# Ledger of designs, part 150: peptides against a protein of PDB entry 6FRK

Target 1, 411 residues: chain A of PDB entry 6FRK
Amino acid sequence: NEEVLNAMLKEVCTALLEADVNIKLVKQLRENVKSAIDLEEMASGLNKRKMIQHAVFKELVKLVDPGVKAWTPTKGKQNVIMFVGLQGSGKTTTCSKLAYYYQRKGWKTCLICADTFRAGAFDQLKQNATKARIPFYGSYTEMDPVIIASEGVEKFKNENFEIIIVDTSGRHKQEDSLFEEMLQVANAIQPDNIVYVMDASIGQACEAQAKAFKDKVDVASVIVTKLDGHAKGGGALSAVAATKSPIIFIGTGEHIDDFEPFKTQPFISKLLGMGDIEGLIDKVNELKLDDNEALIEKLKHGQFTLRDMYEQFQNIMKMGPFSQILGMIPGFGTDFMSKGNEQESMARLKKLMTIMDSMNDQELDSTDGAKVFSKQPGRIQRVARGSGVSTRDVQELLTQYTKFAQMVKKM

## One batch from the design tools (peptide; made by RFdiffusion4, then SolubleMPNN)

Design b2_p18_6_s1 (from b2_p18_6, 12 letters changed)
Fold by OpenDDE base, seed 3:
Structure b2_p18_6_s1 (fold): chain B 411 residues (1-411), chain A 18 residues (1-18)
Amino acid sequence: as target 1 above (411 residues)
Amino acid sequence: EDGLVKLFEKLLKLKKLL
């Protein structure tokens, strides 16, 4: 029994190390799991694998819980949120994502660019903010980040903004001058929350980086970025351990919508390769994909129309990046769609939808749409002309539809 | 072509499990 436990713990420890979990945390977790497992209970015929997985899961949940309640903005108040982090952490992008998140929730949100170190930082923030219709402040001439941050915070306080996000300078490495600048900005604006932005892809360096920030500034929240890449996010545990601060959000891609509130259970499930079934359910529910009881019933009856396919393509497009969706499905590795294949796949879906937009209701609602077109080839030519595509592109769509419809009939 | 079909197959399977 102890040999089996040790073998399974070795596999789990290897998987956690491959997930960028810090080696010290993995060692401590192994000891805690060994101490939590009663070997006598393992003798009672319980699934030893499930017990070990549950014990590991429970200890990982503790590692992402700092025991501190996350700061939350107060409605109708002026909440100043200062962002800190290294250059390339995704800090500036994350400021825009957080601003957009709160704006979509009906908060009066603004952005301040206090990054004077990076040439074009203000232009980048301005571009992101303008695209999202978020008010912004910054300077092309002022070089003191304290002045810019103070003036911007004062301006937006006077304009009764509820969420005031301050982006600060990053550096390529930990530098004392960066920390001094961050302290000066923090002292001047007196933020209600300091958010440390960490790149998950830095792996084992997460602990040392997070610690260096926490030792210099009063980090109260963590945001983990680049969880769309090869990084399984094990570095997030290191950030929590080092900062003693909760993860509040995660960045899951490059788009402004690739941002979600941190959920401990789904995150640990994903880290263990169990998938994010809860986040998939929540995302399916947020998309009102369940309001398609009619589609589920049609699919149960083996009915599938071109309209049903169109609606599924709309749903897929609303779900966001396929990499996220795939990463939520158990046994789908993140590698199944390179980012290049994703944009191409989305463009292909849009092209297919544009072809279907040139179809009539009789064609779309037919339980055998391909047969409607095969019986009257003039329909293919009409749709091709209407959508500006070749007759071959329409035939390829109908071939794909036929494959789907045949599969639904077998389900 | 085969990737989109496989993705859709899996999404449909998930939706039947939900």
Scores: peptide ipSAE 0.018, ipTM 0.436, DockQ to the pose 0.183
Fold by OpenDDE base, seed 4:
Structure b2_p18_6_s1 (fold): chain B 411 residues (1-411), chain A 18 residues (1-18)
Amino acid sequence: as target 1 above (411 residues)
Amino acid sequence: EDGLVKLFEKLLKLKKLL
């Protein structure tokens, strides 16, 4: 029994090391799993594999829990969030993602570029902020990040912004000058939260980097980036261990929507290759698809309207990138949809919704919407003109609707 | 064209798995 346990633990340890989990954490986990497994319970005919998997899962959950409650912004207050991290960590992109996340939740959000070191940092932030319609501050002439951060924070405080995100300079290496600059900025703006942004793809270097930041700056939150790549996220455990700070969000791609709140159970499940069934359930529940008992009942009766399709497109758009959903399903790798095809698919959904916004209730609520348009071709021309699209685009939408309605009838 | 249809089929299959 002990040999079998040791063999299985060796496989788990190998898989965790291949997932970029720090070797010290893997050793500690192995010891903790060994101490948590009652050999007597293993004798009782319980599936040894399930017991070990559960013990490993439980110990990984403990490694992700720093025992500290994550900072959360207070509604109606001014919350200053300072970002710190190495150059190339995805820090600037993550600032924009976080700002967009809060803006979509109805927070008055802004961005400050205090990165004076990187050429084009402000232009990049400005470009991202403008695309997302997020207010921004920065300078092309001021070289002191403390001045920019202070002025920007004061400006946005006076304008009653609720979420004030400060992007700082990154360096390619841990340099004392970077840490001094970060400390000076932190002292000047007195942030309510300091977020360390870590690239998951740096693997075993995650611990040393996260520790170096925590030893210099009071990091209170971690965001892990590039979890859409080859990084299995094991470096996230190292960041939590080193910073003693919770992971609050993860970056799952390059798009501004490729950003989600960190969830422990889904993350550990994904790390173990079990898939993210819980995050899938939560995303499905966040869709309020249960309020669609009426839709499920209509679908059971083979009824599907253009309005029902519109609501489903809204739901898909709320779920975010479909690659993320697929990556939550056990056995569906993230590679199943090329990144280019997903943005095109979302743009296509939005175009289809814009066409449907020009339809009337009779067209939207018809159980045979395609037939309504086929009987009166003038409707296609009206909708095309109203939505600024070709009559062909409306016909393509109706063709897609017909394909969906036929699928619903076959279900 | 088939991407959205496949997306919807996958979502519907997911709903049946939950």
Scores: peptide ipSAE 0.015, ipTM 0.429, DockQ to the pose 0.127
Fold by OpenDDE base, seed 5:
Structure b2_p18_6_s1 (fold): chain B 411 residues (1-411), chain A 18 residues (1-18)
Amino acid sequence: as target 1 above (411 residues)
Amino acid sequence: EDGLVKLFEKLLKLKKLL
């Protein structure tokens, strides 16, 4: 029994190390799991694998719980949120994602660019903010981040903004000047929350980076980025351990919507390769896919229209990146869709939808839409002109529709 | 072409699993 336990714990420890979990945390977890498993209860014929898996899961849940309640903004107050993190952590992108998240929740949100070090930092923030319709502040001429942050915070306080996000310079780890600058900014604006942004892809270096930030500034929240890539997320455990601060959000892609509140259970389930069935169910329910009984019934009857395809593309677009959904299914690892193919696929879906927006109801609702266009080629030319695309692009759409309709007839 | 078809096949499989 002890040999079987030790073998299974070795496999789990190997998988956690391969998931970028810090070696010290993996050792501690192994000891805690050994201490939590009563060898006498394992004799009772319970599935030893499930018991060990549950004990491991329970100890991992404790590692992501700092025992500190996450800061939450107060409605109708001015909440200043300062972002800190290394260059390339996704900090600036994450500021925009968080601002957009709160804006979508009905908060009056704004962004301040206090990154004076990186050339084009303000232009990047401005581009992201403008795309999301988020008010922003920054300077092209002011070099002091304290002045920019103070002026921006004062301006947006006077304009009764509820969420004021300050993006700071993300320099390299070795510059004491960076930490002094961050401390000066923090002292000047007196943020209600300091958010450390960590890149999950840094692996075993996550602990030492997170600690270096916590030792210099009062980090109260963590956001983990790049959990859509090859990063297995084990670095998140290291960040919580080092900062003693809760993970509040995760970045799950490059899109502004690739941002979600951190949930402990789904995250640990995903880290263990169990999938996130609960988060998959939640996402499916958020899509109101149940309201599509009519579609499921049509699909069962082998009926599929261009409108039905359009509605499915809308549903895919609402789901966000399909890699996230697949990564929630047990046995579909994050590696199953390369990031490049997904953005290209989403841009292609948007283009296809724009072509379909130029179609009429007779074309959209036909059970043989491709035949309607083949019988009257002038329809292709009309749709092409209406959508600003080539006749070839419309023909490619109709070819894809025909492939889908044939697939539906075979299901 | 093959990517969108595969995406849709996966969605349809997901709907059959739920």
Scores: peptide ipSAE 0.016, ipTM 0.405, DockQ to the pose 0.202
Fold by OpenDDE base, seed 1:
Structure b2_p18_6_s1 (fold): chain B 411 residues (1-411), chain A 18 residues (1-18)
Amino acid sequence: as target 1 above (411 residues)
Amino acid sequence: EDGLVKLFEKLLKLKKLL
């Protein structure tokens, strides 16, 4: 029994290291899991793998929980949020994502660019803020970030803004000059929250970076970025362990909407390759996809039309980035969609919808749409001409429809 | 091609579980 436990724990430890979990945390987790498993309960013939998986899940949840309540802004008050982090961490993009998140929730939100070190930092912030219709402040001439941050915070306080986000300079390395500048800005503006932005793609370096920021600045919240890449998110555990601060949000792509509140249980489930069924349910419910009771009833009866397929493609397009949806479904690993494959998959769905836009109601509403086209090949040529595609592209669509319709009949 | 079909299968299964 102890040999079987040690073998399974070795596999779990290997998978956690491959997920960029810090080696010290993996060792501590192994000891905690070994101490939490009753070897007598393992002897009773229960699914040993399920018990180990549950113990691992429980200990990973504890590693993501710092035991500190996350800071939340107060409605009707002025809340100053200072962003800190390395250059290339996605800090500036994350400032815009957080501002847009609060704006969509009905908060009076603004952005301040106190990055005087990076050429074009203010132009980048201004471009992002203008696209999102978020008020912004910065300077092209002032070089002191303390002056810019102080003037911007005072201006937006006087204008009764509720969320005042301050972006600071990043550096290529942890330099003492960066930390001194950050402390001077923090002392001048007296932020209600300091957010550390961390890139998940740096893997095992996450602990050392997060620790160096926490040792110099009163980090109270963490945001983890670039979880749409090859990063499996194990660096998030390192950030919490080093900062003793909660993860409040995650960045899941390059779009302004590729930003979500951090949920512990779904994140650990995803990290273990179990998927995020809860987040997928929440997204399905937010889209009111349940209002299609008529479609669910048709699917229960094994009926599926080209129109039903078109409506499902519209629903997939409304769910947002396809990578996020796939990453929520159990057994679709994060590796299944490189950023190139997402745009290609969305372009493919749009192409299929454009082909269906050239179909008539008799073709769309037939319970055997493929048979309607097979009986009258002239329909394929008409649809191909109407949509500007080859007859082969229409035949490929009908082949996909037939695969879907056969699947629905087996459900 | 098989990835979109499998995704659709999983989404349909999820809708039946809701």
Scores: peptide ipSAE 0.018, ipTM 0.438, DockQ to the pose 0.174; fails the geometry check

Design b2_p18_6_s2 (from b2_p18_6, 10 letters changed)
Fold by OpenDDE base, seed 1:
Structure b2_p18_6_s2 (fold): chain B 411 residues (1-411), chain A 18 residues (1-18)
Amino acid sequence: as target 1 above (411 residues)
Amino acid sequence: ESAEEKLLKKLKKIAELL
C-alpha cells in the first residue's frame, strides 16, 4: 500500500512540477498528503486513486488560501488601488481590465498613468482607457511619478470617483530604484490596496519575484496574468506562498474581458485537468443563454436538428475564445489552450456553419437530417457546390451530426 | 439537473466532437 501511494504521489508531484508549481510547495504538499491519508482506509478497498486525488485537491486549496480575507472596495467611497509589478508582467493591461470590470458593475472608475520611465506608457494607457470609455489621467511632460500620481488621485477624488487605479513604472529587473519609486508613490497617495501583478509564464521564478516585491512593498493582493498560454498556473501557488496575499483576479487572454475574479476551487480543478464547470456555468449565464430553454426542452425529447447544431456552434462562438471554453470542460487537457488550436477550432466551426448556410429549411429542420441527405445524394452535391467545399466535407459534417443526434437520443 | 448543467453536458458533447 505504501509503495502504491508513493508511486501515485510521484506521478502527482511530476505533474505539479510540469504545471510550474514550485519544488518546495510540491515537497510540502507531498508530506501533507501523506499525513492526511489514512493507510487503513486505503486498505479497505476504496478507490485509492480517488482518495489521493481528493487529498491532493484539498492540500492545493490550502496552498492558494493565505488565511487572509481579500480586500474589497467600499461602494460610495474613494478607493485607491496601486498596481506594482515587473515590466512585461501585463500590469498596464491588467489595470485597464480591472477598471473595465468595475465599470461594468456600475462603479465610477478611472485610470492614472504614473509610468514616466517607459516611453509611450501614457499613450498605451490612454489608448486602452479610451477604447473602454474609462476616464484617465497622466502627463507627457511631468517626469516625477509621485507628482502625477498625487495630482491624478486628487483630481479623481474631487470628481467623486469610487475606483482610482494607479499604474506605476515597471523594470526589467528587481532594481532598488524601482522599489524606492514605488514606496514614494505609495507614501504620497496612501493606497487602500496594493496589487502585485505577476506573469504566470515565468514558471519557477514566480516565488523569487513575488518574495522580492513583498519584502519591499506592502503587497495586499495578487493578480496572475498570462493564464491563456503555456503557463499552467502553478506560479499562482508560489505567489500566494511568497506574498501571503490572496489572488483576487486572473488574466486569461489579451482581450479586456479576458479577466475574472479568482475562485480557488475552479482554479485548482482546472490545474488538475478536472475542468472548471463553475466558470463554464458563469460564462453560459453571462451570455443570457436562457433563451435556449426551448432547445433544452427539444433535446430532453431526443430531438436534434442540423439547425439546433448550427445554433449551438453560434453559441460556442459567442462564449469567447474557444480554447478557454474547452479548458473549462473536464477531460480537455491544457494543450487545447494553445492559440494555434483556438484559431483552427474556430476556423473548423466557421467551415461547418458555412456548409449549413447552404442547406435548405427541410434539411436543417429535419429530426433525421442525415437520412434526408442519404435518400437524395444530389443534396450533398448541391450543398458542397453552394458552400465551396468537397462532398467529403459535407459527409463529414453529416457524420458528426449523426453522432450528436445519437448522443441526444441517449440522454 | 438544472438547465445550466444540461447545457454544460451538451457543450461538453459538442466539444468532444470538434
Scores: peptide ipSAE 0.006, ipTM 0.378, DockQ to the pose 0.027; fails the geometry check
Fold by OpenDDE base, seed 5:
Structure b2_p18_6_s2 (fold): chain B 411 residues (1-411), chain A 18 residues (1-18)
Amino acid sequence: as target 1 above (411 residues)
Amino acid sequence: ESAEEKLLKKLKKIAELL
């Protein structure tokens, strides 16, 4: 029994190390799991693998819980949120994502660029803010981030903004001058929340970086970025351990909508390669796919039309970023994300839908849409002209549809 | 299979084809 436990724990520890979990945390988790598993209860014929997986899952959940309640903005008040983090962490992009998140929730939100060190920082923030229709402040001439931050915060307080996000300089190195500047900004604006933005792709460096920020500034919240890439998310555990601060959001792509509230259970499930079944269920339930029964019945009968495919693409698009949906499906980990950026996948779906918008009801509602087009090639040419695409693009769609319809018939 | 498991299986099949 102990040998089997040790072998399974070795596999789990290897997988966690491969997921960029800090070696100290992996060792501690191994000891905690060993202490939590009663070897006598394992004798009762319960699936030893499931028990170990559940014990590992519980200990990982504890590692992402700092035991501190996340700061939340107060409605009708001016809430100043200061962002801190290294250059390349995605800090500036994350400021825009958070501002957009709150704006979509009906908060009066604004952005301040207090990054005077990086050339074009203000232009980048201005571009992102303008695209999202978020009010912004910054300077092209003022070089003191304290002045810019103070003036911007004062301006937006006077204009009764509820969420005031301050982006600071992110330097390439943990230079003392950066931390002094961050402290001066923090002291001047007195933020209600300091958000540390961490890149998940930095792997084993996450602990040391997160600690260095926490030791210099009062980090109260963490945002983890680049969880769409090769980053397996293990660095998030290191950030929580080092900062003793909750992860409040995660960045899951390059799009402004590739940003979601942190959920512990889904994140740990994804980290273990189990997928985010719960978060996928939640997203599906949020979509009120009430008509899913009729579609499930059609699928059970092996019926699948081009219209049914179109409706599925609409549903996928309503679920939000396609990468987030795929990354929530068990076994659609990082390897599926590597085949294209999310914007390309969504553009591809939109293109396919635009082709189908040029189809007639006879074509859309046929139980064998591909056969309708094969019998009358003039239909392909009509649809291609109507949608502004090549006849090849229509044939590729019909080939995809045929693959879908064959998979449905095998269900 | 729960309605949820069926939907997951469906989304998985959709993802395999995109």
Scores: peptide ipSAE 0.008, ipTM 0.387, DockQ to the pose 0.026
Fold by OpenDDE base, seed 3:
Structure b2_p18_6_s2 (fold): chain B 411 residues (1-411), chain A 18 residues (1-18)
Amino acid sequence: as target 1 above (411 residues)
Amino acid sequence: ESAEEKLLKKLKKIAELL
């Protein structure tokens, strides 16, 4: 029994190390799991694998819970949020994502660029802010980040902004002078929350980097970025352990809407390759896809039209990048859609929708849309001309529709 | 089968086809 436990724990430890979980945390988890498993209960014929998986899951949940309640902004107050993090962590992009998240929730949100170290930092922030219609502040002439941050915070406080996000210069653990500058900014603006932005792809370096920030400034929140790539998110555990601060959001792509509130259970489920069923359900519920009871009923009857396919493509596009949706479904690895494949897949969906926009109601609402087109090939030529595509592109769409309709009939 | 399980199966099948 102990040998079997040790073998299963070795497999779990290997999988966690392959998920970028810190070696120290993996060792601690192994010890905690060993202490939590009664070997006598394992002898009684209980599913040993499920027991170990549950114990591992429970210990991983504890590793992402610092026991500290996450800071939340107060409505009708001026909430100053300072961002800190390494150069290239996605900090500036994450500032824009957080600003956009709060703006979409009806908060009066603004952005301040206090990054004077990086040439073009203000132009990048300004570009992102302008695209999102977020008010911004910064300087092309002032080189002191303390002055820029203070003036920007004062300006937006006087204009009754509720969410004031301050982006700082990117730092490295070897740059003590830049940590002192960060502390000076924090002391000047007195932020209500300091957010450490961490790149999930740095793996085993997450602990030491997160600690270096926490040792200099009072980090109260963590945001983990680049969870759309090869990073399985194990570095997030290291950031929580080092900062003793909760993860509040995750960055799941390059788009401004590729940003979601952190949820412990879905994240650990995804880390273990169990998928994010809850986050998928929540995203589906946010899209009011339940209002398509009519579609669920049609699917139950094995009916699937080109219109039903069009509505599904609209729903997928509203859920955000298809890679994220796939990465939330159990057994669909993040590797199935590289970042290049995602934009290409979204462009492909848009192209397919544009072809369907040139179809008539008889074609869209037919329970056998492919047969309507096969019986009258002149319809393919009409749709191709109307959508500006080849007749081959229309035939490819009809071939895809036929595959969908066949799968629905097998449901 | 919950509405959620049906929806998950649907999304999985859509994902297998895209």
Scores: peptide ipSAE 0.008, ipTM 0.393, DockQ to the pose 0.026
Fold by OpenDDE base, seed 2:
Structure b2_p18_6_s2 (fold): chain B 411 residues (1-411), chain A 18 residues (1-18)
Amino acid sequence: as target 1 above (411 residues)
Amino acid sequence: ESAEEKLLKKLKKIAELL
């Protein structure tokens, strides 16, 4: 029994290390899980795998909880939020995402560019802010970030802004000069919250980076970026452990809407490859799938048409990035979140829809669409010509439809 | 199965076909 436990814990520890979880945290987790598992309860016929997974899940949840309540802005007050982080962490993009998030929630939000080090930093922020219709401040001539930050904060306080986001200079490396500049800015503007932005793709470097920021600047919140990539998110645990600060948001893509409040349970579930059932349900409910009552009724009756498949493809496209949907489904691990496979999958979906756009209502609304095409092969050639595809591509679509319709009939 | 679990199974099956 102990050998089986140790073998399973070794597999879990390997998977966590492959998920960019820090080796010290994995070691501590292993000890905590061993202490939490009663070997006698494992003898009682409980699914040993489920017990270990539950113990691991519970200890990972504790590692992501710093025991500190996240700072939240106060309505009707001027809340100053200072962003800190390395260059390339997605800090500037995340400032715009956070500003847009609060603006959509009915907060009077603005952006300040206090990055004087990077050429074109203000133009980049201005471009992002203008696209999102967010008020912004910055200078093309002022070189002191303290002056820009102070003037911008004062301006927007006087204009009764509720959310004042200050983007600071990043560096490619941890440099003492960067931390001194950040301290000078922080002292001048006295932010209500300091947000550390971390790139999840830096893997094992997350702890050392997060610690270096926390040791120099009073980081109170963490935002993790680039969780849309190959990064399995394990570095987020290292950031929480090092900063002792909660993750407040995650960046899940390049779009301004690819930004969500951090939820511990879904994140750990995703990290373990269990999927985000709750977030998938939330996204499915946000899609106003009330139109799916008719689909659910048809599916209950084992009816599935090419039109029903087309509507499902439209719904999937409305759910946002295909990688995010797949990454929410249990057993579609992080390996399906490759950006390359997402664009290819979405292009494939669009191609299938374009083929269906060349079908007639008799073909689309047939409960046996494949049989309509098999009885009259001239339909395949018509659809292929109409959609600019090969007859093979139409046959592949019909094969996929047939597989789906057979699955629906077995449900 | 909750309506949610059924929907998840459907979405999973759709995703497996894509």
Scores: peptide ipSAE 0.007, ipTM 0.386, DockQ to the pose 0.027

